# Peptides against a protein of PDB entry 6B4E: the designs that were tried, part 72

Target 1, 295 residues: chain A of PDB entry 6B4E
Amino acid sequence: TNFDKISKMFWHYKDKIAQIKQDIVLPIKKADVNVRNLLSRHKRKINPKFGQLTNSNQQLFKIQNELTQLINDTKGDSLAYHWILNFIAKAVVHQAETEVRVKPESALPLGKLTLYLLVQFPELQELFMARLVKKCPFVIGFTCEIDTEKGRQNMGWKRNNENKWEDNTSYDERMGGILSLFAIITRLQLPQEFITTTSHPFPIALSWHILARICNTPLNLITNTHFVILGSWWDAAAVQFLQAYGNQASKLLILIGEELTSRMAEKKYVGAARLRILLEAWQNNNMESFPEMSP

## One batch from the design tools (peptide; made by RFdiffusion4, then SolubleMPNN)

Design b2_p15_6_s4 (from b2_p15_6, 5 letters changed)
Fold by OpenDDE base, seed 3:
Structure b2_p15_6_s4 (fold): chain B 295 residues (1-295), chain A 15 residues (1-15)
Amino acid sequence: as target 1 above (295 residues)
Amino acid sequence: MEPLKVNPEPPPLLP
């Protein structure tokens, strides 16, 4: 693993976040009042849509159509269009942090919606990836030390208004929620209308990168969070990952489930214990996947 | 202990 390349990618997206603030978020505050009013109205209509998702494909298609119309209404102004896409990117990640963390199976409808939007509006891809990397660097297999304030910040740790770090459980759950969403996106097939004309923007290969890069990470940097997000990934994508890469996938799943957990056994990580349970379930031919959505 | 050595590049997809 070329860690210099991963670090370069990480900082690229950190720079992109700064660029988005300077070129999209701040300028819109000085835009024409009509544009600001339009975006305010659209924001209010868009925000509740993500919480309206259910396990119903019918409901998904309804929301896809509604969001498509709302986004298309902004295309006449490039700044407004990019602003609304950036808002959507933030809202999707926020939904992963709040809902998916407590109900992992909700990642499926959210992931389907997100993938549709990423293909329908290609400019969303860079905005979404930048937000993901900022909030959860694990999505690109990036890891750094968390012994410093800057290190914790780089790994997506939050502070409250009193400058107190969030508790470990809260951080683990948030990271798990975000990674569940990303894992789902990587293993979903493109919608039928795009499958022959468009390449997948975040293919299953990105899941391979996550697992392989974590395996190659220096052991002194491995934390409970690494095992938590691997467990979240497993629930979200392990079945499809095995279908995609076969024996090579199996070897990698055994490496994370058995070898990596064994090497870190002295730490007694709760996340590692859960990952071992998932491995054992697979060995007993009981690998579970999220249920398919209803018609 | 040394980290695990895994190829970071994915193999070909199964047909």
Scores: peptide ipSAE 0.524, ipTM 0.950, DockQ to the pose 0.963; fails the geometry check
Fold by OpenDDE base, seed 5:
Parts: structure tokens; C-alpha cells; sequence
Structure b2_p15_6_s4 (fold): chain B 295 residues (1-295), chain A 15 residues (1-15)
């Protein structure tokens, strides 16, 4: 693993976040009043839709159509269009941090919606990845030390209004929620209408990168969070990952489930214990995936 | 103890 390359990618997206603020978010505040009013109305209509997702494909398609119309209404103004996409990127990640965190299976409808939007509106892809990497660097297999304030910030740790760090459990769960969403996106097939015309923007190969890069990470940088997000990934994508890569996938799952957990056994990480349970369930032919959505 | 050494590039997809 070329960690220099990964680091450069990380900082690329950090720079992208700054660029988005300067070129999209701040300029819109000075835009025409009609544009600002349009975006305000659209924001209010869009925001609740992510929470309206259920295990129903019918409901998913309804929301997809509604969002498509709302986004299309902004295409007459490039700045407004990019602003609404950036808002959606933020809203999707926020939904992962809150809802998926407590109900991992909700990643499936959210992931389907997100993948549809990423293909339908290609400009969303860079905006979404920038937000993901900022909030959860694990999505690209980036890890740094967290014994400094800057290190914690880089790894997506939050401070409250009193400048106090979030607790470890909150951080772990947020990272797990975001990673679950990303894992789902990587293992989903494109909607039928796009399969022949478009390549998958975030394919299953990105899941391979996550696992391999974590395996290659210096052990002194491995934390409980790494095992938590690996467990979240496992629930979200392990079945499809095995289908995609076969024996090579099996080897990698054994490496994270057995070898990596064994090497870190002295730390007694709760996340590692859960990952070992998932490995054992698989060995007993009891690997489960999220239930498919209803018609 | 040294980290695991895994090929960071994915193998070909199964058909």
C-alpha cells in the first residue's frame, strides 16, 4: 500500500471541501434573491425526504422522482445546481451519521437512493466523496495518529460548542454508520436504466481498497474504530464481496477476521470481538446480509 | 509485530 498516495488523496478532498465553501456556499449568499428563495424552498422540501425512506422500493422510487424534479429545477443556474447537490451530499452523510448509526439496515434504501442520484447527477460524485472523506477517512483507507488535536480532527472527530471531544462510543458509531452507507453503495448494482450506458461510480473495488489498506496499516495506528467499521462493512457487504472476488475475497475476510484481530488481541477491543463473532458465523455457514427491500 | 501485507489492488471480478 502506497500510504503517500492515500495521504495525497485525503488532502485533495480536504482542499475540495475548502474550495466548495469558497466557490459554491459563500457565493450563493450574494446571489439574486429569487435564486436564494428557490434554494431555501428546495432545501426545506429535500431535507425530510431522506428520513422518509423505508424498506419499500415503491417509496424509494417516489422519493427518487421527487428529488430528481427538485434538482432539475435548479439546472438553469450552475451555481444553484452545484449548491443543491452539495446540500444533498451533506444531508446523505448526516443521515448515515444519525439513522444508519442506530439502524444499519437503513443503509440499503439510503444507498440505493444515493447511487441513483450519483449516476443521474454526475457532479454529485466529487461533492459526495469530499464530504465522506472529511467525515470518515476510513472510506479511502486513510489512518493517522489521534494523539494530537490535529490528528483527531483529520480522522473526523468532532468537538462540541464547549470544545470538548465526542466520546469514543459516539465516534465509533458515527464512523460505522457512514462506512455502512459507503459499503452498501459499493456493492449495489446500477439501476437497470444505467447498466449499459454508465460505469459504476464507486464499485466493489473500493471495498477491497478499504480492507487491504487497513490490513497494511501499522499496528500502532489500529484502534477499536477500525474493527467497528470493519464489522459495519461486513454486515453491509461481505456476502456480495465474496460473490465478486471468490477465493480472494475469502482470504481477505480471514485476514481481517482472524489475523488482524489476533494481532491486536492484547488490546481487547470490543469491535474486534464482534468481528471474530462475524467470522465464526461465516465459518458455520451463517453469514447474513441485510434483508432485501419489499416491492 | 509487523502489519499484514496485502495487495492493495483488487483481483479481477468473477463472472
Amino acid sequence: as target 1 above (295 residues)
Amino acid sequence: MEPLKVNPEPPPLLP
Scores: peptide ipSAE 0.526, ipTM 0.950, DockQ to the pose 0.971
Fold by OpenDDE base, seed 4:
Structure b2_p15_6_s4 (fold): chain B 295 residues (1-295), chain A 15 residues (1-15)
Amino acid sequence: as target 1 above (295 residues)
Amino acid sequence: MEPLKVNPEPPPLLP
């Protein structure tokens, strides 16, 4: 594993966030009043859509269509278009931090919606990835020390209004929620209308990278969070991952579930214990996946 | 203890 490459990727997206602020967010504040009003109206219409998702494909398709129309309404102004996509990127990640965090299976409809939008609006891809990496560097297998304030910030730790770091449980759950969403996206098939026309923007290969990079991470940097997000990934994507890579996938699942947990056994991480349970369930031919959505 | 050594690049997808 080339950690320098991963680090460069991480900082690329961190820089992208800064660029987005400078080139998209701030300029809109000075844009024509009509544009600002348009975006305000669209924001108000778009924001509740993510919370309207259910386990119904019919509902999903409805929301997809509504969002598509709303986004298309902005295409006449490039800055407005990019602004609304950036808003959507932020909103999706926020939904993962809040809803998926507490209900992991909700990642499925959210992931389907997101994947659809990523394909329909390719400019969303970099905006979304930048937001993901900022909030949850685990999505690219990046890890750094969290013994410093900067390290914690880089790993997506939040401070409250009193400058107090969030508690470990809150952080773990947020990371798990975000990672669940990303994992789902990587294992979803493209919508039928796109299968023959475009490649998957965030394919299952990215799940491989996550697992492999974590396996290759220096053990002194491995925390409970790593195991938590691996567990979240497992619930979200392990079945499809095995389907994609077969025996090679199996080997990697054993490595994270058995070998990595064993190497870190002295730490007695709760997340590691859960991952071990998932491994054992699989070994007993009881690997579970999220339920499929209803028609 | 050293990290695990895993190929960071995915293998070919199954058909």
Scores: peptide ipSAE 0.526, ipTM 0.950, DockQ to the pose 0.957
Fold by OpenDDE base, seed 1:
Structure b2_p15_6_s4 (fold): chain B 295 residues (1-295), chain A 15 residues (1-15)
Amino acid sequence: as target 1 above (295 residues)
Amino acid sequence: MEPLKVNPEPPPLLP
């Protein structure tokens, strides 16, 4: 693993976040009142849509159509269009941090919606990835030390209004939620209307990168969170990952489930224990996936 | 102990 490349990619997206703020978010505050009013109305309509997702494909398609119309209404103004896409990127990640965190299977409808939007509106891709990397650098297999304030910030740790770091459980759950969403996106097939016309923007190969890069990470940088997000990934994508890569996938799953956990056994990470349970379940021919959505 | 050495590039997709 070329960690320099990963670091460059990490910082690219960190820079992108800064650029988005400067070029999109801040300028809208000075935009025409009609544009600001439009975006305010659209924001209010868009926000509840993510919470309206269920395990129903019918509901998903309804929301897809509604969001498509709302986004299309902004295309007459490039700045407004990019602003609304950035808003959606933030909202999707926020939904992962909140709902998926507590209900991992909700990643499936959210991921389907997100993938649809990513394909329908290609400009969302860079905005979304930047937000993902900022919030959860595990999505690109980036890891750094968290013994420093800057290190914690880089790894997506939050502070409250009193400058107190979030507790480990909160961090782990948030990272797990975000990673679950990303994992789902990587393993989903494109909607039928796009499958022959475009390539997958975040294919299953990106899941391979996550696992491989974590395996290649210096052990002194491996934390409980790594195992938590691997477990989240496993629940979200392991079945499809095996289907995609076969024996090579199997080898990698064994490496993370057995070898990596064994190497870190002295730490007694709860996340590692869970990952071992997942491995054992698989070995007993009981690998589970999220339930498929209803019609 | 040293990190696991895994090929960071994915293999070909199964058909």
Scores: peptide ipSAE 0.526, ipTM 0.950, DockQ to the pose 0.973

Design b2_p15_7_s1 (from b2_p15_7, 9 letters changed)
Fold by OpenDDE base, seed 4:
Structure b2_p15_7_s1 (fold): chain B 295 residues (1-295), chain A 15 residues (1-15)
Amino acid sequence: as target 1 above (295 residues)
Amino acid sequence: SAQEQRWQQAQASLP
């Protein structure tokens, strides 16, 4: 693991967020009134769609088609198109922070929708990754110290209106929700219509990177959150990860579930205890995945 | 410790 490379990637996406603000978000405020009105209408139609997802593939396909049409309506203006994609990127991550955190299995329909959109609209990929890394640096295996304000900010900690940091539980749950979504995306197959024509934009190898990078993270930087997000990843992707990498996957799951938890045992992290339970369930041939979606 | 050595070896093998 090259931590300099990871740090460069982290800062690349932080810079991308600033660029998005400068090149997309701010310019649209000065755009033609017709464009602004179009985007306002589209935003209102798009926003509720993510909350309308269920465990039904039929409902998923309906929403995919509706969103595809709404996005295509903006392609006549490049700035409008990029603005709506950035809006979608933000909305998807927000859905992970709010819904997936309380109902992890909801990551599956959200992940399927997101993957479809990422393939259908390639320009969404950088916008989405930038938003993910800003909100949850764990998606690229980035970790820094959180004993400073800047460190906490870099790791995606929020402050309220009173400038008070969010509580540890809220942070852990948000990170878990976002990572669950990303993990699901990495382990999903491309929709059938794209398998032969397109490469997966965020393949299962990115899950490997998350686990490996966390395992190589200096132990003094490992927190309860690391174990929480590993547990969230496990629920979301461990079965498919084992299918993809076989014995190598098994070694890495043992490394996080047994070795990393043992190494950090003195901290008595609740997230580590949960990860141990997941490991034990696997060892007892009781590894579970999220239920498949209905037709 | 033996555990620490295994951990270091495991880390060295990871990308």
Scores: peptide ipSAE 0.083, ipTM 0.781, DockQ to the pose 0.125
Fold by OpenDDE base, seed 3:
Structure b2_p15_7_s1 (fold): chain B 295 residues (1-295), chain A 15 residues (1-15)
Amino acid sequence: as target 1 above (295 residues)
Amino acid sequence: SAQEQRWQQAQASLP
């Protein structure tokens, strides 16, 4: 693990967020009134779609088609197109922070929708990753100290209008929700229509990077949140990860579930206790995954 | 300790 490369990647996406604001978000405020009205209408139609997902593939396909049409309607104006994709990137991450947080299995339909959009609209990929890294730097295995205000901000901590930090439980749950979504995306197969023509934009190797980078993180930087997001990742992707990497996957699961939790036992982290339960379930041949979606 | 040695060996094997 090269931490200098991870830091460079982190700051690359931080710079992308600043660029998106300057080149997409701010310019659209000065755009033609017809363009602004179009985008306002599309935003209102798009935003509810993410909350309309169910465990039904039929409902998923309906929403995919509706979103595809709405996005295609903006392609005549490059600025409008990039603005709507940036809006979608933000909306997907927000859905992970709110719905997936309280119902982790909802990551499956949301992840399928997101993967479809990422392949159908390649320009969404950098916009989405920039938003993910800003909100949850764990998606690239980045960790820094949180003893400073800047450190907390870099790790995606929020302040309210009174400049009070969010509570630890709220932060942990938000990070878990976002990471669940990303984990699902990494373990999903491409839709049948793309499998022969397109490479997976965020493949299962990115899950390997998350786990390996956390295992190589200095122990003084490991927090309860690291164990919470590892548990969220486990529920979302452990079965498929084992299928992809076999014995090497098993070694890494033991490393996070047994060795890392043991190294941090003195901290009595609740997230670590949960991860041990997941490890024990696996050792007893009772590893669970999210249920498959209905037809 | 034996645990520390296993941990160091495991870390050395990871990218």
Scores: peptide ipSAE 0.075, ipTM 0.777, DockQ to the pose 0.103; fails the geometry check
Fold by OpenDDE base, seed 1:
Structure b2_p15_7_s1 (fold): chain B 295 residues (1-295), chain A 15 residues (1-15)
Amino acid sequence: as target 1 above (295 residues)
Amino acid sequence: SAQEQRWQQAQASLP
């Protein structure tokens, strides 16, 4: 694992967030009134769609089509188009922080929708990754110390209106929700209409990178959150990961589930205890996956 | 320790 490369990638996306603010978000505030009104109407139509997802593929396809039309309506203005995609990127991550946090299986329909949009609108890819890395650096296997204010900010910790840091449980759950979404995206197949014409934008190899990079992280930087997000990843993608990489996947699952948890046993992390339970379930041929969606 | 040795070997096997 090359940590310099990971750090460079992290800061690339931090810079991208700043660039998005300067080149997309701020300019729209000064745009023509008609453009601003269009975007306000579209925002109001788009925002509820993510909460309308269910375990139904029929409902998913309906929402995909509705969002496709709404996004296409903005293509006549490049700035408006990029603004609406950035809004979608933010909304998807927000849905992961709120709904997926409390209902992990909701990552599946959200991930399917997101993957469709990422392929249909390629400009969404960088906008989405920038938002993911800002909110949850674990998606690229980045870790830093959280003993400083800057370190906490870099790792996606937020403060409330009273400038108080969020509690550890809230942080862990938010990170788990975001990571669940990303894990689902990496393990999904492309929709049938794209499978022969497009490469997967965030393939299963990115799940490999997450696990491998965490395993190579200095142990003094490993926290309960690392185990929480590994557990979230496991529920979301472990079955498909084993199918993709076979024996090599098995080795990596043992490395995180047995070896990493054992190395950190003295900390008595609750997340580590849960990950051991997941390992044991797998060893007993009881590895679970999220239920498939209905027609 | 045996655990540390396994951990080091496992890390070395990662691509």
Scores: peptide ipSAE 0.087, ipTM 0.786, DockQ to the pose 0.079
Fold by OpenDDE base, seed 5:
Structure b2_p15_7_s1 (fold): chain B 295 residues (1-295), chain A 15 residues (1-15)
Amino acid sequence: as target 1 above (295 residues)
Amino acid sequence: SAQEQRWQQAQASLP
């Protein structure tokens, strides 16, 4: 693992967020009134759709089609198009922070929708990844110290209106929700209409990178959050990860589930205890995946 | 320690 490269990638996406604000978000405020009105109407129609997802593929396809049409309506203006994609990127991550956090299996329909949009609208990929890295650096296996304000900010910690940091449980759950979504995206197959013509934008190899980079992280930087997100990843993707990489996947799952948890046992992290339970379930041939969606 | 050695070996075995 090259941590210098990971850091460079982290800062690349931080810079991308600043660029998005300057080149997309701020210019739209000065755009023609008709464009602003269009985007305001589209925003209001798009925003509730992410919460309308269920375990139904029929409902998923309906929402996919509706979003596709709404996005296509903006293609006549490049700035408007990029603005609506950036809005979608933010909305998807927000849904992971709120709904997936409390119902992890909801990552499956959200992940399917997101993957479809990422392939259908390639310009969404960089916007989405920048938002993910800003909110949850764990998606690229980045870790820094959190003993400083800057360190906490870099790791995606939030402050409230009173400048108070969020509690540890809230942070852990938000990170788990975001990582669950990303893990699902990495393990999903492309929709049938794209599988022969398009490469997967965020393939299962990115799950490998997350696990390997965490295993190579200095132990003094490992926190309860690392184990929480590993557990979230496990529920979301471990079955498919084993199918993809076989014995090599098994070695890495043992490394995180047995060796990393044992190495950190003195900390008595609750997330580590949960990960140990997941390991034991696997060893007893009781590894589970999220239920498949209904027709 | 034996645990540290196993950890280092496991890290080195990462593909």
Scores: peptide ipSAE 0.100, ipTM 0.794, DockQ to the pose 0.053

Design b2_p15_7_s2 (from b2_p15_7, 9 letters changed)
Fold by OpenDDE base, seed 1:
Structure b2_p15_7_s2 (fold): chain B 295 residues (1-295), chain A 15 residues (1-15)
Amino acid sequence: as target 1 above (295 residues)
Amino acid sequence: SAQQARWQAALAALP
């Protein structure tokens, strides 16, 4: 694993976030009142859609169509279009942080919706990835020390209004929620209408990168969070990952589930214990996945 | 480790 390359990717997306603020978010505040009003109306219509997702494919398709129309309404103004896409990127990640963290299986409908939007609106891809990396660097297998304020910030730790760091459980759950969403996206097939015309923007290979990069991370940088997000990934994508890579996938699952957990046993990480349970369940022919969505 | 080296090679082989 080339950690220098990963670091460069991480900082690329950090720069992208800054660029988005300067080139999209701030300029719209000075835009024509009609444009601002349009975007305000669309924001109000778009925002609740993510919470309206259920385990129903019919509901998913309805929301996809509604969002597609709302986004298309902005294409006449490039700045407005990019602003709406950036808003969507933020809203999707926020939904992962809040809803998926407490109900991991909700990642499936959210991931399906997100993948559809990523393909339908390619400009969303960089906006979304930048937001993901900012909030959860684990999506690209980036890790740094968290003994410093900057290190914690880089790893997506939040402070409250009193400048107090979030508790470990809250951080772990948020990271797990975001990673679950990303894992789902990587293992989903493209919607039928895109299979012959478009390549998958975030394919299953990106899941491979996450796992392998974590395995190659210096052990002194491995925390409970690493195991939590690996467990979240496992629930979201392990079955499909095995289908994609077969024996090579098995080796990597054993590597994270057995070897990595064993190397960190002295830390007694709760996340590691859970990951070992997942490994053992798999070894007993009981690998579980999220339930399929209803028609 | 030997396993880490193998995974590094595997990563390099992915598109």
Scores: peptide ipSAE 0.019, ipTM 0.637, DockQ to the pose 0.152; fails the geometry check
Fold by OpenDDE base, seed 5:
Structure b2_p15_7_s2 (fold): chain B 295 residues (1-295), chain A 15 residues (1-15)
Amino acid sequence: as target 1 above (295 residues)
Amino acid sequence: SAQQARWQAALAALP
């Protein structure tokens, strides 16, 4: 694992967040009043759509069509188009932090919707990845120390208005929710209308990178959060990962489930215990996947 | 480490 490359990628997306603010978010405030009014109306219509997802593919397709129309309405103005995509990127990640956090299987419909939008609107890809990396650096396998304020900020820790850090449980759960969404996206097939014409923007290989990079992370930087997000990834993608890579996938699952947990056993991490249980369930031919969506 | 070597080999084997 080339950690210098990972760090460069991390900082690239940090810079992208700053660029988005400067080039998209702030300029729209000076845009024509008609454009601002359009975006305000669209924001209000778009925001509730993510919470309207269910385990129904029919409902998913309805929401896809509604969002597609709303986004297309902004294409006449490049700034407005990029603004609405950035809003969507933020909203999707927020949904992962809130709903997926407490109901991991909700990542499936959210992931399907997100993947559709990423392919339909390619400019969303960089905006979405930048938001993901800012909120959850684990999606690219980045880890740094959290003994400093800057280190915690880099790893996506939040402070409240009183400058107090969030509690460990809240952080772990948020990271798990975001990682679940990303894991689902990586293991989904492209929608049928795109499968022959478009490459997958975030393919299953990115799940491989997450696991490999975490396993190569210096042990002194490994925390309970690493095991929590690995467990979240496992629930979301392990079955499909095994289907994709076969024996090589098996080796990697053993490395995270057995080897990494064993090396960190002295820490008694709750997340590590959960991951060990998942490994043992798999060894007993009892690996579970999220239920498929209804028609 | 033996672990890092295994990871590098696994990454190289990705399609």
Scores: peptide ipSAE 0.021, ipTM 0.635, DockQ to the pose 0.140; fails the geometry check
Fold by OpenDDE base, seed 4:
Structure b2_p15_7_s2 (fold): chain B 295 residues (1-295), chain A 15 residues (1-15)
Amino acid sequence: as target 1 above (295 residues)
Amino acid sequence: SAQQARWQAALAALP
């Protein structure tokens, strides 16, 4: 694992967030009133749609089509187009932080929707990844110390209006929600209409990177959150990961589930205990995935 | 560690 490369990637996306603010978000405030009104209307129509997802593929396709139309309405103005995509990127991550956090299986319809949009609108990819890395650096296997304010900020910790850090449980769950979404995206197949024309923008190999990079992370930087997000990843993608990489996947799952948890046993992390339970369930041929969506 | 080396090798084998 090249940690220098990971750090460079992390800071690249941090810079991208700053660029988005300067080049997309702020300029729209000075844009033509008609453009601003259009975007305001579109925001109001788009925002509820992520919460309207269900376990129904029919509902998913409906929402996909509606969003596609709304996004296409902005293509006449490049700034408006990028602004609406950035809004969508933020909204998707926010949905992961709130809904997926409490209902992990909701990552499946959200992930399917997101993957569709990422392929349909390639400009969303960098916007979305930048938002993911900002909110949850674990998606690229980045870890730093959290003993400093800057370290906590880099790892996506939030402060409230009173400048108080969020509690550990809230952080863990929020990271788990975001990671669940990303894990789902990596293990989903492209929609049928794209399989022959497009490569997967965030393939299953990125899940491999997450696991391997965490396993190679210095133990003094490993926290309960690492195990929580590994558990979230496991629920979201372990079955498909095994299908993709076979014996090599199995070895890596044993490494995270047995070896990494054992090395950190003295910490008595709740997340590690859960991960061991998942490992044991697998060893007993009880590995489960999220239920497939209905037609 | 031998473990880290195996993981690195596995990563290198991925597309």
Scores: peptide ipSAE 0.020, ipTM 0.643, DockQ to the pose 0.149; fails the geometry check
Fold by OpenDDE base, seed 3:
Structure b2_p15_7_s2 (fold): chain B 295 residues (1-295), chain A 15 residues (1-15)
Amino acid sequence: as target 1 above (295 residues)
Amino acid sequence: SAQQARWQAALAALP
């Protein structure tokens, strides 16, 4: 693992977030009143759609079509189009931080919707990845120390209005929710209409990178959060990961589930204990995946 | 470490 390359990638996306603010978000505040009114109406229509997802493919397709129409309505103005895509990127990540956090299986319909939008609107890809890395740098296997304010900020920790850091449980659960969504996206097949014409924008290889980079991370930087997000990844993608890489996948799952947890045993991390349970379930031929969606 | 060596080998063997 080349940590210099990972660090460069992390800071690239931090710069991208700054550029999005400067080139998309701030300019819209000075845009024509008709454009601002259009975007305000679209924002109000789009925002509830992510919470309307269920375990139904029929409902998913309905929402896909509705969002497609709403996004297409903005294509006449490049700035408006990029603004609405950036809004969607933020809304999807927010849904992962809130709903997926408490109901991990909800990552499946959300991930299917997101993957569809990423392929249908390619400009969403960089906007979405930048938002993911800002909120949860674990998605690219980036880790830094959290003994400084800047380190905590870089790792996506939030402060309240009183400048108090969020509690460890809240942070762990948010990171788990975001990573569940990303893991689902990496293991999903493209929609049938795109399989022959488009490559997957965030393929299963990105899940490989997450696991490998975490295992190569210096042990003094490994926290409970690392094990929590590995457990979230496991629930979301372990079955499909094994299908994709076979014996090599098995070796990686053993490395995170057995060896990494053993090396950190003295810390008594709750996330590590859960990951051991997942490993043991797999060893007993009981590896589970999220239930498939209904028609 | 032995673990890091195994991970490096696994990364090199990516399909």
Scores: peptide ipSAE 0.022, ipTM 0.634, DockQ to the pose 0.133

